Peptides against a protein of PDB entry 3NZW. Designs and how they scored, part 67

Target 1, 212 residues: chain A of PDB entry 3NZW
Amino acid sequence: TTTLAFRFQGGIIVAVDSRATAGNWVASQTVKKVIEINPFLLGTMAGGAADCQFWETWLGSQCRLHELREKERISVAAASKILSNLVYQYKGAGLSMGTMICGYTRKEGPTIYYVDSDGTRLKGDIFCVGSGQTFAYGVLDSNYKWDLSVEDALYLGKRSILAAAHRDAYSGGSVNLYHVTEDGWIYHGNHDVGELFWKVKEEEGSFNNVIG
Target 2, 222 residues: chain B of PDB entry 3NZW
Amino acid sequence: QFNPYGDNGGTILGIAGEDFAVLAGDTRNITDYSINSRYEPKVFDCGDNIVMSANGFAADGDALVKRFKNSVKWYHFDHNDKKLSINSAARNIQHLLYGKRFFPYYVHTIIAGLDEDGKGAVYSFDPVGSYEREQCRAGGAAASLIMPFLDNQVNFKNQYEPGTNGKVKKPLKYLSVEEVIKLVRDSFTSATERHIQVGDGLEILIVTKDGVRKEFYELKRD

## One batch from the design tools (peptide; made by RFdiffusion4, then SolubleMPNN)

Design b2_p14_6_s2 (from b2_p14_6, 8 letters changed)
Fold by OpenDDE base, seed 4:
Structure b2_p14_6_s2 (fold): chain B 212 residues (1-212), chain C 222 residues (1-222), chain A 14 residues (1-14)
Amino acid sequence: as target 1 above (212 residues)
Amino acid sequence: as target 2 above (222 residues)
Amino acid sequence: SLQEMIELRKLAEA
């Protein structure tokens, strides 16, 4: 798995691959590793697919209950804290989760929290999470600027996942791309890695380690 | 040392069509190298036009199917005989599976039916309840033999339009029920040739708007 | 057990 999220002048970019594995077996090439918690809040999944899918869906229910009770959208800080508190209660039980909670509130602005099954909760501007994270960081860190245009930021997210898909055997399938703004998240499509690779190679003159 | 799990082998396969879905399974039940039964059905009609199979350890599979059938019954009691939708069924099964997260059901679960728009639907689950709606899925002993075949023949992976130098993919299209049945039969006959835990018989449940029908085919008995 | 399931590569990882 490779997931990433970063803040920039235009909000948040979230990009993820779609491969699930069971050892050497490719279990799926079409997994949705972004869980749409609500129109303003996204969760990403890395680690155990069931752990992430189950608890982030549960988180969505908790967030909805908050909104119903408080008549206000939950903050990204509070949403991530709910998840963090939950996994901390299960510490040592064997949950496997590496997740990012990404969203926008008027109070916080664009916000990203990293939450994992070890009980770590971090707020930050840039995270790559999964077996391919170092490959993604290599591209992302080399090209990241706060002042990226939305178009360039979307491409950078997509391109970073592509790099990870190329080098990490446990990442691949497609790139799912999101842009988060004050008006909520916008889905920017599913990009098959096979087609995307050749397109990028041709346009950039990159990936010269591959013949063709 | 005591092992709480067995492995009863077998293979299951789901494929969704435009207005139908199929869920198929062989009827062989095995332990180690001994055939327990040559006809032990493992694909079940659960009501509300939902068919289900949980393949792997048969004791766990049967328990899970029974729990789901009971869940359907209670859903009717609690919601004025409302039909359980396939997506709601999938969510319910996730909870059944994840409820045993730390002592999982040793099964690969597949359900098939029609979505609320009348389109064919197949959902696949890992042992602890991760699930996905897919056009096709193989599970069980010979899944590794069949799934790549389905990728190629249902989802047309690695197929391109002639004369395009691999630049244009073969377009996706729904398969007819007859085409799907052919693929299912070819999958299981091929799997039977190469896997000792697959054989004896093939039972196919076909879900349409008119209900569930069954077809049976003989497989090799070796 | 969960550990056995992991060792047998039955659980999906993302």
Scores: peptide ipSAE 0.289, ipTM 0.802, DockQ to the pose 0.076; fails the geometry check
Fold by OpenDDE base, seed 1:
Structure b2_p14_6_s2 (fold): chain B 212 residues (1-212), chain C 222 residues (1-222), chain A 14 residues (1-14)
Amino acid sequence: as target 1 above (212 residues)
Amino acid sequence: as target 2 above (222 residues)
Amino acid sequence: SLQEMIELRKLAEA
């Protein structure tokens, strides 16, 4: 898995691959590793597919309950804390989760929290999470700046996941891309790695380690 | 060391069509190298036009299916005989599976039916309840033999239009029920040749708007 | 056990 999220002047970019594996077996190429919690809040999944899928769906329910009770959307901080508290209760039980909770509230602005099954909860501007995270960081860190245009930011997110899909055997399938703004998240499509790779290679003149 | 799990072998396969879905399974039940039964169905009609199979350790599979069937019953009791949708069924099954997250059912679960728009639907589950809707899925002993075949023949993976120099993929299209049945039969006959835990019989459940139909075919018995 | 299932590569990882 490779997931990433970063803040920039235009909001948040979230990009993820779609491969699931069971050891050397490719279990799926089409996993949805972004949970749309509400129109303003996303969760990403890395680690145990069931753990992430189950608990982030559960988180969605908790967030909805918050809205119903408090007549206000839950903050990104609070949403991430709910998940963090939950996984901490299961610490040592064997949950495997590396998640980012990304969203926008008027109070917080665009916000990203990293939450994992070790009990770590971090607020930050840039995170890559999964077996391919270091590959994604290589591209992302090299090209990131706060002042990216929305177009460039979207491309950078997509491109970073592509790099990880190329090098990490456990990442691949497609890139799912999101842009989060004050108006909510916008889905920017599913990009098959098989097609995207060649497109990017041609347009950039990159991936010269591969002969086309 | 004591192992609480058995492995009863077998293989299951689901394929969704445009307005139908198929869930198939062989009828062989084994332990180690011994055939326990040559006809032990593992694909079940669970009502509400939902068919289900949980392949792996048969005791766990049977328990899971039984629990789901009971869940369907209670759903009707609690919701004025409302039909359980396939997506809701999938969510329910996730909870059944994840409820045993720390002592999982040792099964690969597949359900098939029609979604609320009347489109064919196949959902597959890992042992602890991760699930996804897909066009096709193989599970069980010979899944590794069949799944790549399905990738190629259902989803047309690695197929390109002739004369396009690999630039144009073969377009996705729904398969007819006849085509799907052929693929299922070819899958299982092929798997039977190469896997000792697959054989004896093939039972196919076909879900349409008109209900569930069953077909049976003989497989090799060696 | 869960651990055995992990070792047997039965659980999907994302």
Scores: peptide ipSAE 0.282, ipTM 0.792, DockQ to the pose 0.075; fails the geometry check
Fold by OpenDDE base, seed 5:
Structure b2_p14_6_s2 (fold): chain B 212 residues (1-212), chain C 222 residues (1-222), chain A 14 residues (1-14)
Amino acid sequence: as target 1 above (212 residues)
Amino acid sequence: as target 2 above (222 residues)
Amino acid sequence: SLQEMIELRKLAEA
């Protein structure tokens, strides 16, 4: 798995691969590793697919309850804290989760929290999470600027996942791409790695380790 | 040492069509190298046009299916005989599986039916309740033998239009029920040849708007 | 056990 999220002047970019594995077996090439918690809040999954899918869906229910009780959207800080508190209660039980909670509230602005099953909760501007995270960081860190255009930021997210999909055997399938603004998240498509790789190679003159 | 899990072998396969879905399973039940039964159905009509199979450890599979059938019954009691949708069924099964997250059902679960738009639907689950809607999925002993075949023949993976220098993929299209049945039969006959835990009989449940029908075919009894 | 199931490649990892 490779997931990433980063803040920039235009909001948040979220990009993830879609491969699931069971050991050396490719279980799926079409896993949805972004969970749309609500129209304004995204969760990403890395680690145990069931753990992430179950608890982030549960988180969505908690966020809806908050909205009903408080008549206001939950903050990204509060949403991520609910999840963090939950996994902390299960510490030592064997949950496997590396998640990012991403959203844009008027109070907080664009906000990303990293939450994992070890009990870590971090607010930050840039996170890559999964077995391919270091490959994604290599591309993302080398090209990241706060002042990226939306177009350039989307491309950078997509390109970083592509790099990880290329080098990490446990990442691949496709890139799912999201842009998060104050008005909510916008889905920017599913990009098959098999097609995207050759397109990027031709357009950039990159990936010269592959002849074709 | 004590092992709470067994493995009863077998293989299951789901394929979604445009306005139908199929869920198929062999009827062989084994323990190690011994055939317990040559006809032990493992694909079930659960009502509300939902068919289900949980393949792996049969005791766990049977328990899970019984719990789901009860869930359907209670859903009707609580919601004025409302039909349980396939997507709601999938969510319910996730909760059944994840409820035993720390002592899982040792099964690969597949359900099939029609979505609310009347389109064929197949959902597959890992042992602890991760689920995905797919056009096709193989599960069980010979899943690794069948799934690549389904990738190629249902989703047309690695197939390209002639004369396009590999740049144009074969377009996705729905398969007819007859085409799907052929693929299912070919999958199981081939798997039976290469896996000792697959054979004896093939039972196919076909879900349409008119209900569930069953077809049976003999497999090698080796 | 869950660990055994992981080792036997039964659980999906993402």
Scores: peptide ipSAE 0.240, ipTM 0.792, DockQ to the pose 0.073; fails the geometry check
Fold by OpenDDE base, seed 3:
Structure b2_p14_6_s2 (fold): chain B 212 residues (1-212), chain C 222 residues (1-222), chain A 14 residues (1-14)
Amino acid sequence: as target 1 above (212 residues)
Amino acid sequence: as target 2 above (222 residues)
Amino acid sequence: SLQEMIELRKLAEA
């Protein structure tokens, strides 16, 4: 798995691959590793697919309850804290989760929290999470700027996941791309790695380790 | 040390068509190298046009299916006999599976039916409730033999239009029920040849708007 | 049991 999220002047970019594995077996090439918690919050999944899918869906329910009770959308801080508190209760039980909770509230602005099953909760501007995270960081860190245009930011997210999909055997399938603004998340499509790779290679002159 | 799990073998396969879905399974039940039964159905009509199979450890599979059937029953009681949608069924099954997250059902679960638009739907689950809607999925002992075949023949993976130098993929299209049945039969006959845990009989449940029908085919009995 | 499931690579991992 490779997931990433980063803040920039235009909000948040979230990009993820879609491969699930069971050991050496490719279980799926089409997993939705972005869980749409609600129209304003995204969760990413890395680790146990069921753990992430189940608890982030549960988180969505908790966020909805918050809205009903408080008559206001939940903050990203609070949403991530709910998840963090939950996984902390299961600490040592064997949950496997590396998640990012991403949203844009008027109070907080664009906000990303990293939450994992070890009990870590971190707010930050840039996170890559999963077995391919270091590959993604290599591309992302090299090209990241706060002042990226939305278009460039989307491309950078997509390109970073592509790099990880190329190098990490546990990452691949497609890139799912999201842009998060104050108005909510916008899905920017599913990009098959098989097609995207060749396109990027041709346009950039990159991936020269592969003969076209 | 105590091992709570067994493996009763078998293989299951789901394929979604445009306005139908198929869930098939062999009828062999084994323990180790011994055939317990040559006809032990593992694909079930659960009502509301939902068919289900949980393949692996039969005791767990049976328990899960029974729980789901009960869930369907209670859903009717609680919601004025409302039909349980396939997507809601999938969510429910996730909860059933994940409820045993720390002592999982040792099964690969597949359900098939029609979505709310009348389109064929197949959902597959890992042992702890991760689920995905797919066009096709093989599960069980011979899944590794069948799934690549399905990738190629249902989703047309690695197929390209002739004369395009591999630049144009074969377009996706729905398969007819007849085509799907052929693929299912070929899958299981092939799997039976190469896997000792697959054989004896093939039971296919076909879900359409008109309900669930069953087809049965003999497989090799060796 | 869970460990066995992991060892047998039965759980989907993302």
Scores: peptide ipSAE 0.273, ipTM 0.805, DockQ to the pose 0.075; fails the geometry check

Design b2_p14_6_s3 (from b2_p14_6, 9 letters changed)
Fold by OpenDDE base, seed 5:
Structure b2_p14_6_s3 (fold): chain B 212 residues (1-212), chain C 222 residues (1-222), chain A 14 residues (1-14)
Amino acid sequence: as target 1 above (212 residues)
Amino acid sequence: as target 2 above (222 residues)
Amino acid sequence: ELQQMIELRKLAAA
């Protein structure tokens, strides 16, 4: 798995691959590693598929309950804290989760929290999470600027996942791409790695380790 | 050392069509190298046009299916005989599986039916309840033999239009029920040749708007 | 045994 999220002047970019594995077996190439919690809040999945899918869906229910009780959308800080508190209660039980909670509220602006099954909760501007995270960081860190245009930021997110998909055997399938603004998240499509790779190679003159 | 899990072998396969879905399974039940039964059905009509199979350790599979059938029953009691949708069924099964997260059902679960728009739907589950809607999925002993075949023949993976220099993929299209049945039969006959835990019989449940029908085919009995 | 049927989306850490 390779997931990433970063803040920039235009909001948040979220990009993830879609491969799932069971040992050396490619279990799926079409996994949805982004959970759309509400129109303004996204969760990403890495680690145990069921752990992430179950508890982030549960988180969505908690966020909805908050909205009903408080007549206001939950903050990204509070949503991520609910999840963090939950996994901390299960510490030592064997949950495997590496998640990012990404969203926008008027109070917080664009916000990203990293939450994992060790009980770590971090607020930050840039996170890559998964077995391919270091490959994604290599591209992302080399090109990241706060002042990226929306177009350039979307491309950078997509391109970083592509790099990880290329080098990490446990990442691949496709890139699912999101842009989060004050008006909510916008889905920017599913980009098959098999097609995207050759397109990028041709347009950039990159990936010269592959002949073609 | 005591192992609470067994492995009863077998293989299951789901394929979604445009306005139908198919869930198939062989009828062989084994323990180690011994055939317990040559006809032990493992694909079930659960009501509300939902078919289900949980393949792996049969005791766990049977328990899970019984719990789901009971869940359907109570859903009707609690919601004025409302039909359980396939997506709601999938969510319910996730909770059944994840409820035993720390002592899982040792099964690969597949359900098939029609979504609320009348489109064929197949959902697959891991032992602890991660689930995905897919056009096709193989599970069980010979899943690794069948799934690549389905990638190629259902989703047309690695197929390109002739004369396009590999630039144009073969377009996705729905398969007819007859085409799907052919693929299912070819999948199981081929798997039976290469896997000792697959064989004896093939039972296919076909879900349409008109209900569930069953077809049976003989497989090798070796 | 169980791991053979569990879908893994591996983390580099945690």
Scores: peptide ipSAE 0.230, ipTM 0.835, DockQ to the pose 0.047
Fold by OpenDDE base, seed 1:
Structure b2_p14_6_s3 (fold): chain B 212 residues (1-212), chain C 222 residues (1-222), chain A 14 residues (1-14)
Amino acid sequence: as target 1 above (212 residues)
Amino acid sequence: as target 2 above (222 residues)
Amino acid sequence: ELQQMIELRKLAAA
C-alpha cells in the first residue's frame, strides 16, 4: 500500500493506490483505500484491510453520531482522536492500521492527522503511509512546495503514488485521487497504473529504467 | 503444535453479470488426502435472493452460513419482512467475521445476488471481514489457478484490440449467463485437473430477478 | 502464531 496526503495553498491532496495482498498473492487491484466519512472528511487505509475497513467505517458512524448530537460536524482533531483512542484500547492485540484523517472545518482549516495502531497520533502537513511510503516521499519531497497550483498538486500526488506503485510490489492497481477544500472533498478519478505509467513516462521522459 | 483449523479443500467462484450473478462451488470435501464426500454442497441459498459460500474449513463455513441465515431471519422479524439488500448482507457478514477477529473463521466467503438496481453483485470477504464488491472472484484451494483466468476472461486483463499495437484495451462488457456458465465450467474442469482438492461435482447457483436456479455438472472423480 | 496461518488481505504497511 501507498497512501499520501499533503497540505498546500489550495487545500489537501489525498492520493492512494488500490492493491491488496495476502503474502505474495495479489488479492485485489481495486480496493478503496479512502473512506469518505462525510463531505469534508476522509480517512485513508493501510495495514490490515479488515482492521482499517471495519474501524474506519465505525469511525464514520461515530462522526455521524457527533453531528447528530452536537448539531455540528466533528472536527478533524476529534475524529482522529476517536480513532486513536479506539486503537489504543486494542494496543497489543494485533491490529494493523496506518491511517490519515484528512478534512476541513472552519475552526481548523485544512487538517491532516496520522493515526496508527501503535497509538501514534500526529498532526502534520505531509504524510506518506504504507509499504511504498518511502518511494512516494522520494517524489513528493522533491517536488513539494506550499504554493503548488491545484493542478500541480493533484499531479504530484498522483505521480508520487505512481512512483511507489512502480517500486513497491505491494502497491499498484490504480491511483485514487482527492482534493479537499473548504467546500469539501472532490474526487479526481481512478487512474489505472498500467495506463498512467506509460502516459507519465512519455510526457515526462521519466522511468527510463523501463524500456517501452 | 495443535492446529484448531482443518482444511476441507474445495473451490468456489462468483461472477456477476448485468442482471444476474452466479456462485459456483465444487462438491468435494476432503481432509488431507482423503475424500470425505463427493457431494457436499457448499453454496447455499440464504433467502432474499442471496447466495453464499464460505470455503475453507467446513466447520467454520457452515457455522458462518448458519449465522448469516439466522441473521436474515431476524432481519425480517425486526424490520417487517424487509428484503435484505446484498450490500447490507455484505456489511452484516463483515460483522460476523470481524466479531471473531482474534480467532477467525478460516474461510474465504463469497456472496452473490442482485443489487438494489437489479445489477449482478458479487462480494468477497477475507477471513476477518474485509470485503469488496467485484465482478468476479475465485476462492478456496484452486483460487490461485482460477483467478488469473477470470482476470483474463471476465475483466479482459492483458487483452488489446488487434492491430492497435497494444494501445487500445479490449473493452469491458457484460457476459451473458451462457458465457458465464461456460467460464465457470471451464474453470472448474481445469482446476480439477491440477488440484487434488477440487473435483467430483460442480454446483452452480444462478441468481436472477426471478430467483435462484441451480445447475449441477459432474467433474472428474479421481 | 495462529493468525499467521490465515491468509488475510492486507493493505501492506511499512
Scores: peptide ipSAE 0.281, ipTM 0.826, DockQ to the pose 0.061
Fold by OpenDDE base, seed 2:
Structure b2_p14_6_s3 (fold): chain B 212 residues (1-212), chain C 222 residues (1-222), chain A 14 residues (1-14)
Amino acid sequence: as target 1 above (212 residues)
Amino acid sequence: as target 2 above (222 residues)
Amino acid sequence: ELQQMIELRKLAAA
């Protein structure tokens, strides 16, 4: 898996691959690794598929309950804290989760929290999470600027996942791409890695380790 | 050390069509190298136009299916005989599986039915309840033999339009029930040839708006 | 321990 999220002048970019594995077996190429919690809040998934899917869905329910009780959308800080507190209760039980909670509230603005099954909770501007994270960082860190245009930021997110899909055997399938703004998240499509690879290679003159 | 799990072999396969879905399984039940039964059905009609199979350790599979059937019953009691939708069934099964997260059911679960728009639906589960809606899925002993075949023949992977120099993919289209049944039969006959835990019989459950139909075919018995 | 017994679907955490 490779997931990433970063803040920039235009909000948040979230990009993820879609491969799941079971040992050496490619279990799926079409996994949805982003949960849409509400129109302003996303969760990303890396680690155990069931652990992430179950508990982030549960988190969605908790976030909805917050809205019903408090008559206000939950903050990104509070949402991520709920998940962090939950997984910490299971510390040592063997949960496997590497998640990012990304969203926008009027109070916080665009916000990203990293939460993992070790109980770590971090706020930050840039995170890559998964077995392919180092490959994604290689591209992302080399090209990241706060002042990226929305178009360039979207491309950078997509391109970073593509790099990870190319080098990480456990990442691939497609890139799912999101842009989060003050008006909520916008889905920017599913991009098959096979097609995207050749397109990017041709347009950039990149990936020259592969002969076309 | 004692292993609480067994492996009863077998293989299951689900394929979704436009307005139907198919869930098929062989009828062989084994332990190690011994055939326990040549006809032990493992694909079940659970009501509300939902068919289910949980393949792997049969004791766990039977327990899970029984629990789900009971869940359907209670859903009707609690919600004025409302039909359980396939997506809700999938969520329910996730909770059944994840409820045993630390002592899992040793099974690969597939359900099939129609979604709320009347479109064919197949959901597959891992042992602890991760699930995904897919057009097709193989599970069990010969899943690794069948799934690549389905990638090619259902989802048309690695197929291109002739004369396009590999630039135009073969377009996705729904398969007819007849075409799907042919693929299922070819899958299981091929798997039977190459896997000792698959054979004897093939039972196919076809879900349409008119209900669940069953078909049976003989497989090799060697 | 669970991973040793059952092949679960993984999204491959780092």
Scores: peptide ipSAE 0.286, ipTM 0.842, DockQ to the pose 0.062; fails the geometry check
Fold by OpenDDE base, seed 3:
Structure b2_p14_6_s3 (fold): chain B 212 residues (1-212), chain C 222 residues (1-222), chain A 14 residues (1-14)
Amino acid sequence: as target 1 above (212 residues)
Amino acid sequence: as target 2 above (222 residues)
Amino acid sequence: ELQQMIELRKLAAA
């Protein structure tokens, strides 16, 4: 898995691959590793598929309950804290989760929290999470600027996941791409790695380790 | 060390069509190298036009299916006989599976039916309740033999239009029920030839708007 | 040890 999220002048970019594995077996190439918690809040999934899917869905329910009770959308801080508190209760039980809670509230603005099953909760501007995270960071860190245009930021997110999909055997399938703004998240499509790779290679002159 | 799990072998396969879905399974039940039964159905009509199979350790599979059937019953009681949708069924099954997260059901679960738009739907689950809607899925002993075949023949993976130099993928299209049945039969006959835990009989449950029908085919009894 | 016996779908985390 490779997931990433970063803040920039235009909001948040979230990009993830779609491969699931069971050992050496490719279990799926089409997994949705982003949960759309609400129109303004996303969760990313890395680690145990069931752990992430179950608890982030549960988180969505908790976020909805918050809205019903408080008549206000839950903050990204609070949403991430709910998840963090939950996984902390299961610490040592063997949950495997590496998640990012990404969203926008009027109070917080664009916000990203990293939450993992070890109980770590971090607020930050840039996170890559998963077995391919280092590959993604290599591309992302090399090209990241706060002042990226939305178009360039989207491309950078997509390109970073592509790099990870190329090098990480546990990442691949497709890139799912999101842009989070004050108006909510916008889905920017599913990009098959097979097609995307060749396109990027041709346009950039990159991936020269592969002969076309 | 005590191993609470057994392996009863077998293989299951789901394929979604445009307005139908198929869930098939062999009828062989084994322990180690011994055939316990040549006809032990493992694909079940659970009501509400949902068919289900949980393949692997039969005791766990049976338990899970029973729990789900009960869940359907209670859903009717609690919601004025409302039909359980396939997506809601999938969510329910996730909870059943994940409820045993720390002592999982040793099964690969597949359900099939129609979504709320009348389109064929197949959902597959890992042992702890991760689930995905897919066009096709193989599970069980010979899943590794069948799944790549399904990728190629259902989803047309690695197929390109002739004369396009591999630049144009074969377009996705729905398969007819007859085509799907052919693929299922070919899958299981092939799997039976190459896997000792698969054989004896093939039971296919076909879900349409008109309900669930069953087909049975003999497999090798070797 | 029980988890080792069961092939779970993983969104492989580092």
Scores: peptide ipSAE 0.301, ipTM 0.842, DockQ to the pose 0.061; fails the geometry check

